# Peptides against a protein of PDB entry 5ZK1: the designs that were tried, part 6

Target 1, 52 residues: chain A of PDB entry 5ZK1
Amino acid sequence: KREVRLMKNREAARECRRKKKEYVKCLENRVAVLENQNKTLIEELKALKDLY
Target 2, 52 residues: chain A of PDB entry 5ZK1 as posed
Amino acid sequence: KREVRLMKNREAARESRRKKKEYVKCLENRVAVLENQNKTLIEELKALKDLY

## One batch from the design tools (peptide; made by RFdiffusion4, then SolubleMPNN)

Design b1_p9_4_s3 (from b1_p9_4 with F6V D8V)
Fold by OpenDDE base, seed 4:
Structure b1_p9_4_s3 (fold): chain B 52 residues (1-52), chain A 9 residues (1-9)
Amino acid sequence: as target 1 above (52 residues)
Amino acid sequence: PPLPPVPVL
């Protein structure tokens, strides 16, 4: 009984760490894309304001 | 939950 509980806990902890790593990577990719889009939009808005 | 897609401008 104890060994099976410890095995299931180790498996659950591995899966929790895997899911957390995938979630962080998804957030990092989203931040990088949004930062680039925001930079481009700020540069375009600046160029438009410098014309008028 | 899955993150919503990033909008393509």
Scores: peptide ipSAE 0.104, ipTM 0.766, DockQ to the pose 0.060
Fold by OpenDDE base, seed 1:
Structure b1_p9_4_s3 (fold): chain B 52 residues (1-52), chain A 9 residues (1-9)
Amino acid sequence: as target 1 above (52 residues)
Amino acid sequence: PPLPPVPVL
């Protein structure tokens, strides 16, 4: 009984670490896209202001 | 939970 519980806990801990790594990678990708969109919008706003 | 999609501007 104890060994089976320890095995299941090790499997659950591996899966938890995997899911956390995937979630962080999803956040990093979202930040990179939002930073690029923000940069583009700031450049467009500068180009529009330089026309007037 | 899944993150909401990034808005496409």
Scores: peptide ipSAE 0.108, ipTM 0.771, DockQ to the pose 0.064
Fold by OpenDDE base, seed 2:
Structure b1_p9_4_s3 (fold): chain B 52 residues (1-52), chain A 9 residues (1-9)
Amino acid sequence: as target 1 above (52 residues)
Amino acid sequence: PPLPPVPVL
């Protein structure tokens, strides 16, 4: 009984770490895209202000 | 929860 519980806990802990790594990677990709979009919009707004 | 999609500008 104890060994089976320890095995299941090790499997659950591996899956928890995997899901956390995938979630962090999804956040990092979202931040990188939003930062690039924000930079582009700021550059476009500067270019428009320099024309008038 | 799944993150919402990033808007395409």
Scores: peptide ipSAE 0.107, ipTM 0.770, DockQ to the pose 0.063
Fold by OpenDDE base, seed 5:
Structure b1_p9_4_s3 (fold): chain B 52 residues (1-52), chain A 9 residues (1-9)
Amino acid sequence: as target 1 above (52 residues)
Amino acid sequence: PPLPPVPVL
């Protein structure tokens, strides 16, 4: 009984760490996309202001 | 504009 509980706890802890790593990677990818979009929009707004 | 491709980390 104790060994089975310790095995299940180790599996749950591995899965928790995996899910956290995947979630952080998804956030980092989303930040990189949003930063690139924001940069492009700022450059477009600057180019529009430099025409007047 | 279309969303840029998600970077692969």
Scores: peptide ipSAE 0.089, ipTM 0.758, DockQ to the pose 0.068

Design b1_p9_4_s4 (from b1_p9_4 with F6L D8E)
Fold by OpenDDE base, seed 5:
Structure b1_p9_4_s4 (fold): chain B 52 residues (1-52), chain A 9 residues (1-9)
Amino acid sequence: as target 1 above (52 residues)
Amino acid sequence: PPLPPLPEL
């Protein structure tokens, strides 16, 4: 009984670490996209201000 | 707990 509980805990801990790694990767990708979008919007706003 | 769904890219 104890060994089966320890095995299940190790499996759950592996899955938790996997999901956390995937979550961080998706956050990093979202940050990179938002940084690029923000840069583009700032450049567009500058170009519009330089017309007036 | 399910992690909140990250918005699909």
Scores: peptide ipSAE 0.233, ipTM 0.797, DockQ to the pose 0.129
Fold by OpenDDE base, seed 3:
Structure b1_p9_4_s4 (fold): chain B 52 residues (1-52), chain A 9 residues (1-9)
Amino acid sequence: as target 1 above (52 residues)
Amino acid sequence: PPLPPLPEL
Protein backbone atom coordinates (compact mmCIF):
# COMPACT_ATOMS: atom_id res chain seq x y z
CA LYS B 1 0.00 0.00 0.00
CA ARG B 2 2.70 2.64 0.89
CA GLU B 3 4.69 2.15 -2.37
CA VAL B 4 1.55 2.61 -4.55
CA ARG B 5 0.75 5.90 -2.68
CA LEU B 6 4.34 7.14 -3.24
CA MET B 7 4.16 6.24 -6.98
CA LYS B 8 0.82 8.12 -7.40
CA ASN B 9 2.28 11.13 -5.51
CA ARG B 10 5.34 11.20 -7.86
CA GLU B 11 3.04 11.09 -10.93
CA ALA B 12 0.80 13.88 -9.53
CA ALA B 13 3.91 16.00 -8.74
CA ARG B 14 5.25 15.54 -12.34
CA GLU B 15 1.87 16.56 -13.82
CA CYS B 16 1.64 19.60 -11.46
CA ARG B 17 5.13 20.79 -12.61
CA ARG B 18 4.19 20.26 -16.31
CA LYS B 19 0.93 22.29 -15.98
CA LYS B 20 2.78 25.10 -14.10
CA LYS B 21 5.45 25.28 -16.87
CA GLU B 22 2.76 25.48 -19.60
CA TYR B 23 0.87 28.22 -17.70
CA VAL B 24 4.06 30.31 -17.23
CA LYS B 25 4.85 29.93 -20.98
CA CYS B 26 1.34 31.22 -21.85
CA LEU B 27 1.87 34.24 -19.52
CA GLU B 28 5.33 34.96 -21.03
CA ASN B 29 3.89 34.86 -24.57
CA ARG B 30 1.01 37.19 -23.53
CA VAL B 31 3.45 39.66 -21.92
CA ALA B 32 5.69 39.66 -25.04
CA VAL B 33 2.67 40.39 -27.31
CA LEU B 34 1.41 43.21 -25.03
CA GLU B 35 4.91 44.76 -24.74
CA ASN B 36 5.26 44.75 -28.55
CA GLN B 37 1.76 46.27 -29.03
CA ASN B 38 2.51 49.00 -26.45
CA LYS B 39 5.87 49.76 -28.15
CA THR B 40 4.18 50.10 -31.57
CA LEU B 41 1.40 52.35 -30.17
CA ILE B 42 3.99 54.59 -28.43
CA GLU B 43 6.02 54.86 -31.69
CA GLU B 44 2.86 55.72 -33.70
CA LEU B 45 1.90 58.38 -31.11
CA LYS B 46 5.43 59.90 -31.35
CA ALA B 47 5.30 59.92 -35.17
CA LEU B 48 1.90 61.70 -35.05
CA LYS B 49 3.22 64.32 -32.56
CA ASP B 50 6.35 64.93 -34.70
CA LEU B 51 4.05 65.94 -37.66
CA TYR B 52 2.74 69.00 -35.72
CA PRO A 1 -5.33 22.29 -8.18
CA PRO A 2 -6.40 23.35 -11.72
CA LEU A 3 -4.84 26.70 -12.70
CA PRO A 4 -7.46 29.42 -13.34
CA PRO A 5 -7.96 30.35 -17.04
CA LEU A 6 -6.06 33.47 -18.12
CA PRO A 7 -8.34 36.55 -18.14
CA GLU A 8 -9.43 37.65 -21.61
CA LEU A 9 -8.49 41.23 -22.44
Scores: peptide ipSAE 0.216, ipTM 0.786, DockQ to the pose 0.157
Fold by OpenDDE base, seed 2:
Structure b1_p9_4_s4 (fold): chain B 52 residues (1-52), chain A 9 residues (1-9)
Amino acid sequence: as target 1 above (52 residues)
Amino acid sequence: PPLPPLPEL
């Protein structure tokens, strides 16, 4: 029936938006961790270069 | 479609 197909499409679209939001949040968290690690490594490399 | 898994850190 057409109505059942439209219901399933609305449910699939809601789930797709949820998964996209979770994926973006995981990327944002990963970027924040990598940026912090990169900053620390750059500061350590600078301190090492300023010592010699 | 399922989004690809994020690579592990």
Scores: peptide ipSAE 0.217, ipTM 0.787, DockQ to the pose 0.198
Fold by OpenDDE base, seed 1:
Formats: sequence, C-alpha cells, structure tokens
Structure b1_p9_4_s4 (fold): chain B 52 residues (1-52), chain A 9 residues (1-9)
Amino acid sequence: as target 1 above (52 residues)
Amino acid sequence: PPLPPLPEL
C-alpha cells in the first residue's frame, strides 16, 4: 500500500514538471512573437509618420 | 492542478 502511494506521487510530480515546462516554453514563444510584432508595428508607425 | 490553456496567438 505505501509503495503504490509513493509511486503515484512520483508519477504525479513528473507530470506536473512536464506540464510546467511545456507552459513556460509556450510563454517564451508567445513573448518572442509579440516582441517581434510590436517592433514591426513601431517601425511601420515610424515610417508612416516620417512620410508626413 | 492543470495550468490554464494559453490563448492562441
């Protein structure tokens, strides 16, 4: 009985760490895309303002 | 607990 509980806890802890790593990776990718989009939009807005 | 889903970009 105790060993089965310790096994299930180890499995749950592995899955929790996996999900956290995947979530952080998705956040890092989202930040990189949003930073690039923001930079491009600022450059486009600057180019449009420099035409007038 | 499951982490909240990230919205798509």
Scores: peptide ipSAE 0.224, ipTM 0.790, DockQ to the pose 0.163

Design b1_p9_5_s1 (from b1_p9_5, 4 letters changed)
Fold by OpenDDE base, seed 1:
Structure b1_p9_5_s1 (fold): chain B 52 residues (1-52), chain A 9 residues (1-9)
Amino acid sequence: as target 1 above (52 residues)
Amino acid sequence: ELDEEMKKL
């Protein structure tokens, strides 16, 4: 009984770490895309203001 | 940084 509980806990802990790593990677990719989009929009707005 | 750059535009 104890060994089976320890095995299940180890498996659950591995899965929790995997899901956390995937979530962090998803957030990092979203931040990088949003930062690049925002930079491009700021540069476009600046270029439009510099025309007038 | 980004919000302060947007205020200068």
Scores: peptide ipSAE 0.023, ipTM 0.595, DockQ to the pose 0.032; fails the geometry check
Fold by OpenDDE base, seed 5:
Structure b1_p9_5_s1 (fold): chain B 52 residues (1-52), chain A 9 residues (1-9)
Amino acid sequence: as target 1 above (52 residues)
Amino acid sequence: ELDEEMKKL
């Protein structure tokens, strides 16, 4: 009984670390997208201001 | 490169 509980805990801990890594990667990708969109919008706003 | 990461979100 104890060994089976320790095995299940090791599996749950591996899965928790995997899910955390995937969540961090999703946030990093979302930040990179938002930074690029923000840069493009700032460049477009500059180009529009330079026309008037 | 960024457009391929957008498709994964």
Scores: peptide ipSAE 0.032, ipTM 0.601, DockQ to the pose 0.074
Fold by OpenDDE base, seed 3:
Structure b1_p9_5_s1 (fold): chain B 52 residues (1-52), chain A 9 residues (1-9)
Amino acid sequence: as target 1 above (52 residues)
Amino acid sequence: ELDEEMKKL
């Protein structure tokens, strides 16, 4: 009984760490895309302002 | 970077 509980706890802890790493990577990719889109929009607005 | 460009617009 004790060994099976320790095995299940180790598996649950591995899966928790895996899911956390995947979630952080998804957020990092979303941030990088939004930062690049905002940079492009700011550069376009600046270029339009410099024309007038 | 982005916050500094927004302050210049």
Scores: peptide ipSAE 0.025, ipTM 0.606, DockQ to the pose 0.032
Fold by OpenDDE base, seed 2:
Structure b1_p9_5_s1 (fold): chain B 52 residues (1-52), chain A 9 residues (1-9)
Amino acid sequence: as target 1 above (52 residues)
Amino acid sequence: ELDEEMKKL
């Protein structure tokens, strides 16, 4: 009984670390896309303001 | 999901 509980805990801890890494990578990719879009929109807004 | 798995550990 104890060995099976320790095995299940090790498996759950591996899965939690995997899911955390995938979630962080998803957030990092979303931040990088949003930062690039925001930079482009700021540059476009600046170019439009420099025309008036 | 991740927070619920962390609470089970």
Scores: peptide ipSAE 0.036, ipTM 0.600, DockQ to the pose 0.086

Design b1_p9_5_s2 (from b1_p9_5, 4 letters changed)
Fold by OpenDDE base, seed 3:
Structure b1_p9_5_s2 (fold): chain B 52 residues (1-52), chain A 9 residues (1-9)
Amino acid sequence: as target 1 above (52 residues)
Amino acid sequence: ELDKEMEKL
């Protein structure tokens, strides 16, 4: 009984760490895309303002 | 408002 509980706890801890790493990577990719889109829009707005 | 956010970058 004790060994099976320790095995299941180790598996649950591995899966928790895996899911956390995947979630962080998804957020990092979303932030990088939004930062690049925001930078491009700001540069376009600046270029339009410098024309008038 | 927009100009103040652009000037901070």
Scores: peptide ipSAE 0.024, ipTM 0.586, DockQ to the pose 0.029
Fold by OpenDDE base, seed 4:
Structure b1_p9_5_s2 (fold): chain B 52 residues (1-52), chain A 9 residues (1-9)
Amino acid sequence: as target 1 above (52 residues)
Amino acid sequence: ELDKEMEKL
């Protein structure tokens, strides 16, 4: 009984760490895309302003 | 889902 409970706890802890890592990666990807889009939009706005 | 939607942007 004790050993089976410790095994299940280790499995649950591995799954919790996996889900947290996937969530962080999703946030990092979202930040990278938004930062790139923001940079491009600022460069486009600058180019339009330099035409007038 | 979110990662796939962000890749389209």
Scores: peptide ipSAE 0.032, ipTM 0.573, DockQ to the pose 0.130
Fold by OpenDDE base, seed 1:
Structure b1_p9_5_s2 (fold): chain B 52 residues (1-52), chain A 9 residues (1-9)
Amino acid sequence: as target 1 above (52 residues)
Amino acid sequence: ELDKEMEKL
């Protein structure tokens, strides 16, 4: 009984770490895309203001 | 940094 509980806890801990790593990677990719989009929009707004 | 750059525009 104890060994089976320890095995299940080790499996659950591996899965929790995997899901956390995937979530962090998803957030990092979203931040990088949003930062690049924001930079491009700022540069476009500046270029439009420099025309007038 | 980005918010401060938008405020200057």
Scores: peptide ipSAE 0.025, ipTM 0.615, DockQ to the pose 0.033
Fold by OpenDDE base, seed 2:
Structure b1_p9_5_s2 (fold): chain B 52 residues (1-52), chain A 9 residues (1-9)
Amino acid sequence: as target 1 above (52 residues)
Amino acid sequence: ELDKEMEKL
């Protein structure tokens, strides 16, 4: 019984680390996309303001 | 695409 509990705890801890890594990667990718979109929109807004 | 990856976590 103790060995099975330790095995399940090790598996759960591996899965928690995996899920955390995937979540951080998704956030980093979303931030990089939003930063690039925001930069482009600011440049477009500047170009439009320089026309008037 | 990113939103579909987040919903799977």
Scores: peptide ipSAE 0.038, ipTM 0.589, DockQ to the pose 0.213

Design b1_p9_5_s3 (from b1_p9_5, 5 letters changed)
Fold by OpenDDE base, seed 1:
Structure b1_p9_5_s3 (fold): chain B 52 residues (1-52), chain A 9 residues (1-9)
Amino acid sequence: as target 1 above (52 residues)
Amino acid sequence: KLDEEMKKL
């Protein structure tokens, strides 16, 4: 009984770390896309402002 | 899923 509880706790802790790593990777990818889009929009706004 | 959707934007 005790050993089965310790195994289930180790499995739950591995799954928690996996889910956290996947969530961080999702946020990092989202930040990279938004930073690139923001940079492009700022460059386009600057180019438009330099024409007028 | 969400990471692949974000890469298409």
Scores: peptide ipSAE 0.034, ipTM 0.578, DockQ to the pose 0.122
Fold by OpenDDE base, seed 5:
Formats: sequence, C-alpha cells, structure tokens
Structure b1_p9_5_s3 (fold): chain B 52 residues (1-52), chain A 9 residues (1-9)
Amino acid sequence: as target 1 above (52 residues)
Amino acid sequence: KLDEEMKKL
C-alpha cells in the first residue's frame, strides 16, 4: 500500500511540473505576441503623427 | 497547438 501511494505521488508531481511548464510557455508566447502588436501600433501611431 | 495559434496573431 505505501509504495503504490508513493508511485502515484511521483506521477502527480511529474504531471504538475509538466502543466506548470506548459502554462509558463503559453504566457511567454502571449507576452511576445502582445509586445510585437504593441510595438507595431506604436510605430503606426508615430507614422500617423509625423503626417500631420 | 495553442502556442502555434498564438504566434499567428
């Protein structure tokens, strides 16, 4: 009984670490997209201000 | 899959 509980805990801990890594990667990608979109919008706003 | 969709936006 104890060994089976320790095995299940090791599996749950591996899955928790995997899910955390995937979540961080998703956030990093979302930040990179938003930073690029924000940069483009700032450049477009500068170009529009330089026309007037 | 989700990461590749996010990079296309």
Scores: peptide ipSAE 0.035, ipTM 0.570, DockQ to the pose 0.116
Fold by OpenDDE base, seed 4:
Structure b1_p9_5_s3 (fold): chain B 52 residues (1-52), chain A 9 residues (1-9)
Amino acid sequence: as target 1 above (52 residues)
Amino acid sequence: KLDEEMKKL
């Protein structure tokens, strides 16, 4: 009984760490895309302003 | 899903 409980706890802890890592990676990808889009839009707005 | 949608923008 004790050994099976410890095994299940170790499995649950591994799964929790995996889900957290996937969530952080999703946020990092979202931030990188939004930062790149924001940079491009600022550069485009600057180029349009420098034409007039 | 979300990461694949974000890469299309």
Scores: peptide ipSAE 0.036, ipTM 0.571, DockQ to the pose 0.120
Fold by OpenDDE base, seed 2:
Structure b1_p9_5_s3 (fold): chain B 52 residues (1-52), chain A 9 residues (1-9)
Amino acid sequence: as target 1 above (52 residues)
Amino acid sequence: KLDEEMKKL
């Protein structure tokens, strides 16, 4: 009984670390896309302001 | 899901 509980705990801890890594990667990808979109929109807004 | 939604933007 104890060994099976320790095995299940190790598996749950591996899965928790995997899910956390996937979540962080998803946030990093989202930040990179939003930063690039924001940069482009700021450059477009600057170009429009320089026309007036 | 979220990574697939971000690829459509």
Scores: peptide ipSAE 0.034, ipTM 0.571, DockQ to the pose 0.135

Design b1_p9_5_s4 (from b1_p9_5, 5 letters changed)
Fold by OpenDDE base, seed 5:
Structure b1_p9_5_s4 (fold): chain B 52 residues (1-52), chain A 9 residues (1-9)
Amino acid sequence: as target 1 above (52 residues)
Amino acid sequence: SLDEEMKKL
């Protein structure tokens, strides 16, 4: 029936939005970690260059 | 999860 197809479409659309939100959050956390690691490595490289 | 692993680095 049409109603069952509309219900399944609403469920699929909710699941797609959930998965997209989780993926974006995972990317944001990965970017924050990589930015912090990059900052630390740049500071260490500056400290080493200032010794010579 | 992959997200929890990334937060430990």
Scores: peptide ipSAE 0.040, ipTM 0.618, DockQ to the pose 0.122
Fold by OpenDDE base, seed 3:
Structure b1_p9_5_s4 (fold): chain B 52 residues (1-52), chain A 9 residues (1-9)
Amino acid sequence: as target 1 above (52 residues)
Amino acid sequence: SLDEEMKKL
């Protein structure tokens, strides 16, 4: 039936939006951790260079 | 998941 196909398409579209949101959130978390680690390493390297 | 791996760092 046409109605069953439209229902399945709506379910698939909801699942695609969910997966995309989870993927973006994972990338945002990864960027935030890497930016913080990079900042810390740059500050440590500066402190070591300022000792000599 | 990649999110679970990042939470360990």
Scores: peptide ipSAE 0.041, ipTM 0.615, DockQ to the pose 0.144
Fold by OpenDDE base, seed 2:
Structure b1_p9_5_s4 (fold): chain B 52 residues (1-52), chain A 9 residues (1-9)
Amino acid sequence: as target 1 above (52 residues)
Amino acid sequence: SLDEEMKKL
């Protein structure tokens, strides 16, 4: 029936939006960790250069 | 999960 296809399409569209939000959050967390690690490594490299 | 692996780094 057409109504069952429209219901399944609405459910699939909700699930696609949920998965996209979870993927963006995973990327944001990964970026925050890598930015913090990169900052620490730059500060350590600066401290090593300031010894010479 | 990928998020739990990133928190261990």
Scores: peptide ipSAE 0.041, ipTM 0.619, DockQ to the pose 0.120
Fold by OpenDDE base, seed 1:
Structure b1_p9_5_s4 (fold): chain B 52 residues (1-52), chain A 9 residues (1-9)
Amino acid sequence: as target 1 above (52 residues)
Amino acid sequence: SLDEEMKKL
């Protein structure tokens, strides 16, 4: 039936949007961790340079 | 998950 195909397409489109949102959130969390690590390493390198 | 692995770093 046409209605069953339209329902399955709406479900697939909802699932595609969900997976994209989860992937973006995973990238945002990874960026936040890497930015914090990079900041700490830059501060440590600055503190070491200020000793010499 | 990759998100759980990143929380361990």
Scores: peptide ipSAE 0.040, ipTM 0.615, DockQ to the pose 0.130

Design b1_p9_6_s1 (from b1_p9_6, 4 letters changed)
Fold by OpenDDE base, seed 2:
Structure b1_p9_6_s1 (fold): chain B 52 residues (1-52), chain A 9 residues (1-9)
Amino acid sequence: as target 1 above (52 residues)
Amino acid sequence: ELPAPPVLP
């Protein structure tokens, strides 16, 4: 009984670390896209202000 | 296009 519980806990801990890594990667990709969109919008707003 | 909102682990 104890060894089976320790095995299941090790498997659950591996899966938890995998899911956490995927979550962080998804956040990093979202941040990179939002930062690029924000930069583009700021550059477009500057270009429009420099025309008037 | 924005990547899908991250699902919490």
Scores: peptide ipSAE 0.106, ipTM 0.774, DockQ to the pose 0.216
Fold by OpenDDE base, seed 3:
Structure b1_p9_6_s1 (fold): chain B 52 residues (1-52), chain A 9 residues (1-9)
Amino acid sequence: as target 1 above (52 residues)
Amino acid sequence: ELPAPPVLP
């Protein structure tokens, strides 16, 4: 009975660490895309203001 | 395209 509870706890802890790693990676990818889009939009706005 | 919003663990 105790051994089964310890096994289930180890499985739940592995799954929790996996989900947390996937969540952080998703945030990092979202930030990188948004930073690149923001940079491009600022450069385009600067180029348009330099034409007029 | 933006990556899908992260689902909270």
Scores: peptide ipSAE 0.098, ipTM 0.768, DockQ to the pose 0.231
Fold by OpenDDE base, seed 5:
Structure b1_p9_6_s1 (fold): chain B 52 residues (1-52), chain A 9 residues (1-9)
Amino acid sequence: as target 1 above (52 residues)
Amino acid sequence: ELPAPPVLP
């Protein structure tokens, strides 16, 4: 009984660390996308202001 | 061109 509980806890801890790493990577990718979109919008707004 | 948004878990 104790060994099976320790095995299940080790598996759950591995899965928790995996899910956290995947979530952080998805957030990093989302930040990179949003930063690129924001940069493009700022450049377009600057180009529009530089015409007047 | 804007990159496609990542799929969140």
Scores: peptide ipSAE 0.094, ipTM 0.765, DockQ to the pose 0.085
Fold by OpenDDE base, seed 4:
Structure b1_p9_6_s1 (fold): chain B 52 residues (1-52), chain A 9 residues (1-9)
Amino acid sequence: as target 1 above (52 residues)
Amino acid sequence: ELPAPPVLP
């Protein structure tokens, strides 16, 4: 009984670390896209203001 | 295009 509980806990801890790594990678990709979009929109707004 | 929203672990 004890060894089976320890095995299940080790498996759950590995899966938790895997899911956390995937979540962080998804956030990093989302931040990179949002930073690029924000940069482009700021440049477009500057170019529009320089016309007037 | 934005990547899909992250699923919480």
Scores: peptide ipSAE 0.108, ipTM 0.773, DockQ to the pose 0.213

Design b1_p9_6_s2 (from b1_p9_6, 4 letters changed)
Fold by OpenDDE base, seed 5:
Structure b1_p9_6_s2 (fold): chain B 52 residues (1-52), chain A 9 residues (1-9)
Amino acid sequence: as target 1 above (52 residues)
Amino acid sequence: PLPPPPVLP
């Protein structure tokens, strides 16, 4: 009984670490996309202001 | 901490 509980806990802890790593990678990708979009919008706004 | 959003010009 104790060994089966320890095995299940080790499996759950591996899965928790995997899900956390995948979530962080998803956030990093989302940040990179939003930073690039924001940079483009700032450059477009600057180009529009430099016309006046 | 995320860097603050760039200050819009």
Scores: peptide ipSAE 0.023, ipTM 0.566, DockQ to the pose 0.034
Fold by OpenDDE base, seed 2:
Structure b1_p9_6_s2 (fold): chain B 52 residues (1-52), chain A 9 residues (1-9)
Amino acid sequence: as target 1 above (52 residues)
Amino acid sequence: PLPPPPVLP
């Protein structure tokens, strides 16, 4: 009984770490896209202000 | 539970 519980806990802990790594990678990609979009919009707004 | 990954626009 104890060994089976320890095995299941090790499997659950591996899956938890995998899901956490995938979630962090998804957030990092979202931040990079939003930062690039924000930079582009700020540059476009500057270019428009320099025309008037 | 971890929240679902955010959908990118």
Scores: peptide ipSAE 0.032, ipTM 0.619, DockQ to the pose 0.172
Fold by OpenDDE base, seed 1:
Structure b1_p9_6_s2 (fold): chain B 52 residues (1-52), chain A 9 residues (1-9)
Amino acid sequence: as target 1 above (52 residues)
Amino acid sequence: PLPPPPVLP
């Protein structure tokens, strides 16, 4: 009984670490996209202000 | 730490 609980806990802990790594990578990619979009929008706003 | 959001001009 104890060994089966320890095996299931090790499997659950591996899956938890995998899901956390995937979630962090998804957030890092979203941040990089939003930072690039924000830079482009700021540059477009500057170019529009320089036309007037 | 994430950098602060860029300040809009």
Scores: peptide ipSAE 0.024, ipTM 0.599, DockQ to the pose 0.033
Fold by OpenDDE base, seed 4:
Structure b1_p9_6_s2 (fold): chain B 52 residues (1-52), chain A 9 residues (1-9)
Amino acid sequence: as target 1 above (52 residues)
Amino acid sequence: PLPPPPVLP
């Protein structure tokens, strides 16, 4: 009984770490895309303001 | 829930 509980806990902890790593990578990619889009929109807004 | 993958521009 104890060894099976410890095995299941180790498997659950491995899966938790895997899901956390995938979640962080997804957030990092989303931040990089949003930072690029925000930079482009700020540059376009500056160029538009310099025309008027 | 996991966020959806970024939509590339």
Scores: peptide ipSAE 0.029, ipTM 0.630, DockQ to the pose 0.090

Design b1_p9_6_s3 (from b1_p9_6, 4 letters changed)
Fold by OpenDDE base, seed 4:
Structure b1_p9_6_s3 (fold): chain B 52 residues (1-52), chain A 9 residues (1-9)
Amino acid sequence: as target 1 above (52 residues)
Amino acid sequence: ALPAPPVLP
């Protein structure tokens, strides 16, 4: 009985670390996309301002 | 903190 609880705890701890790593990677990808989109929109706004 | 976006001139 004790060994099964310790096994399940080790599995749950591995899964928690995996999910945290996947969540951080998802946030890093979202930040990179939003930073690129923001840069493009700023460059487009600058180009429009230089026409008027 | 993330760096602030560039300010337009």
Scores: peptide ipSAE 0.025, ipTM 0.587, DockQ to the pose 0.028
Fold by OpenDDE base, seed 5:
Structure b1_p9_6_s3 (fold): chain B 52 residues (1-52), chain A 9 residues (1-9)
Amino acid sequence: as target 1 above (52 residues)
Amino acid sequence: ALPAPPVLP
């Protein structure tokens, strides 16, 4: 009984670490996309202000 | 769960 509980805990801990890494990667990708869009919008706004 | 970011083309 003890060994089965330790095995299940190791599996749950591996899955928790996997899910955390996937979540962080999803956030990093979202930040990179939003930062790129924000830069483009700021550059477009500057170009429009420099035209008038 | 946050929805997956849209894959930019």
Scores: peptide ipSAE 0.028, ipTM 0.616, DockQ to the pose 0.059
Fold by OpenDDE base, seed 2:
Structure b1_p9_6_s3 (fold): chain B 52 residues (1-52), chain A 9 residues (1-9)
Amino acid sequence: as target 1 above (52 residues)
Amino acid sequence: ALPAPPVLP
């Protein structure tokens, strides 16, 4: 009984760490895309203001 | 809920 509970806890802890790593990677990718889009839009707005 | 993956333009 004890050994089976410890095994299940180790499996659940591995899966929890995996899901957390995937979540962080998804947020990091979203931040990088949004930061790049924001930078491009600011540069385009600057270029348009420098034409007039 | 996990956020959906970023939609690239």
Scores: peptide ipSAE 0.031, ipTM 0.645, DockQ to the pose 0.094
Fold by OpenDDE base, seed 1:
Structure b1_p9_6_s3 (fold): chain B 52 residues (1-52), chain A 9 residues (1-9)
Amino acid sequence: as target 1 above (52 residues)
Amino acid sequence: ALPAPPVLP
């Protein structure tokens, strides 16, 4: 009984670490996209202000 | 902490 509970806990802990790594990578990619979009919009706004 | 967003011109 005890060893089966320890095996199931090890499997659940591996899956938890995998899901956390995937979630962090998704957030990092979303941040990089938003930072690039924000930079482009700021550059476009500067270029428009320099024309008028 | 995430860096602060860039300030709009």
Scores: peptide ipSAE 0.030, ipTM 0.617, DockQ to the pose 0.033

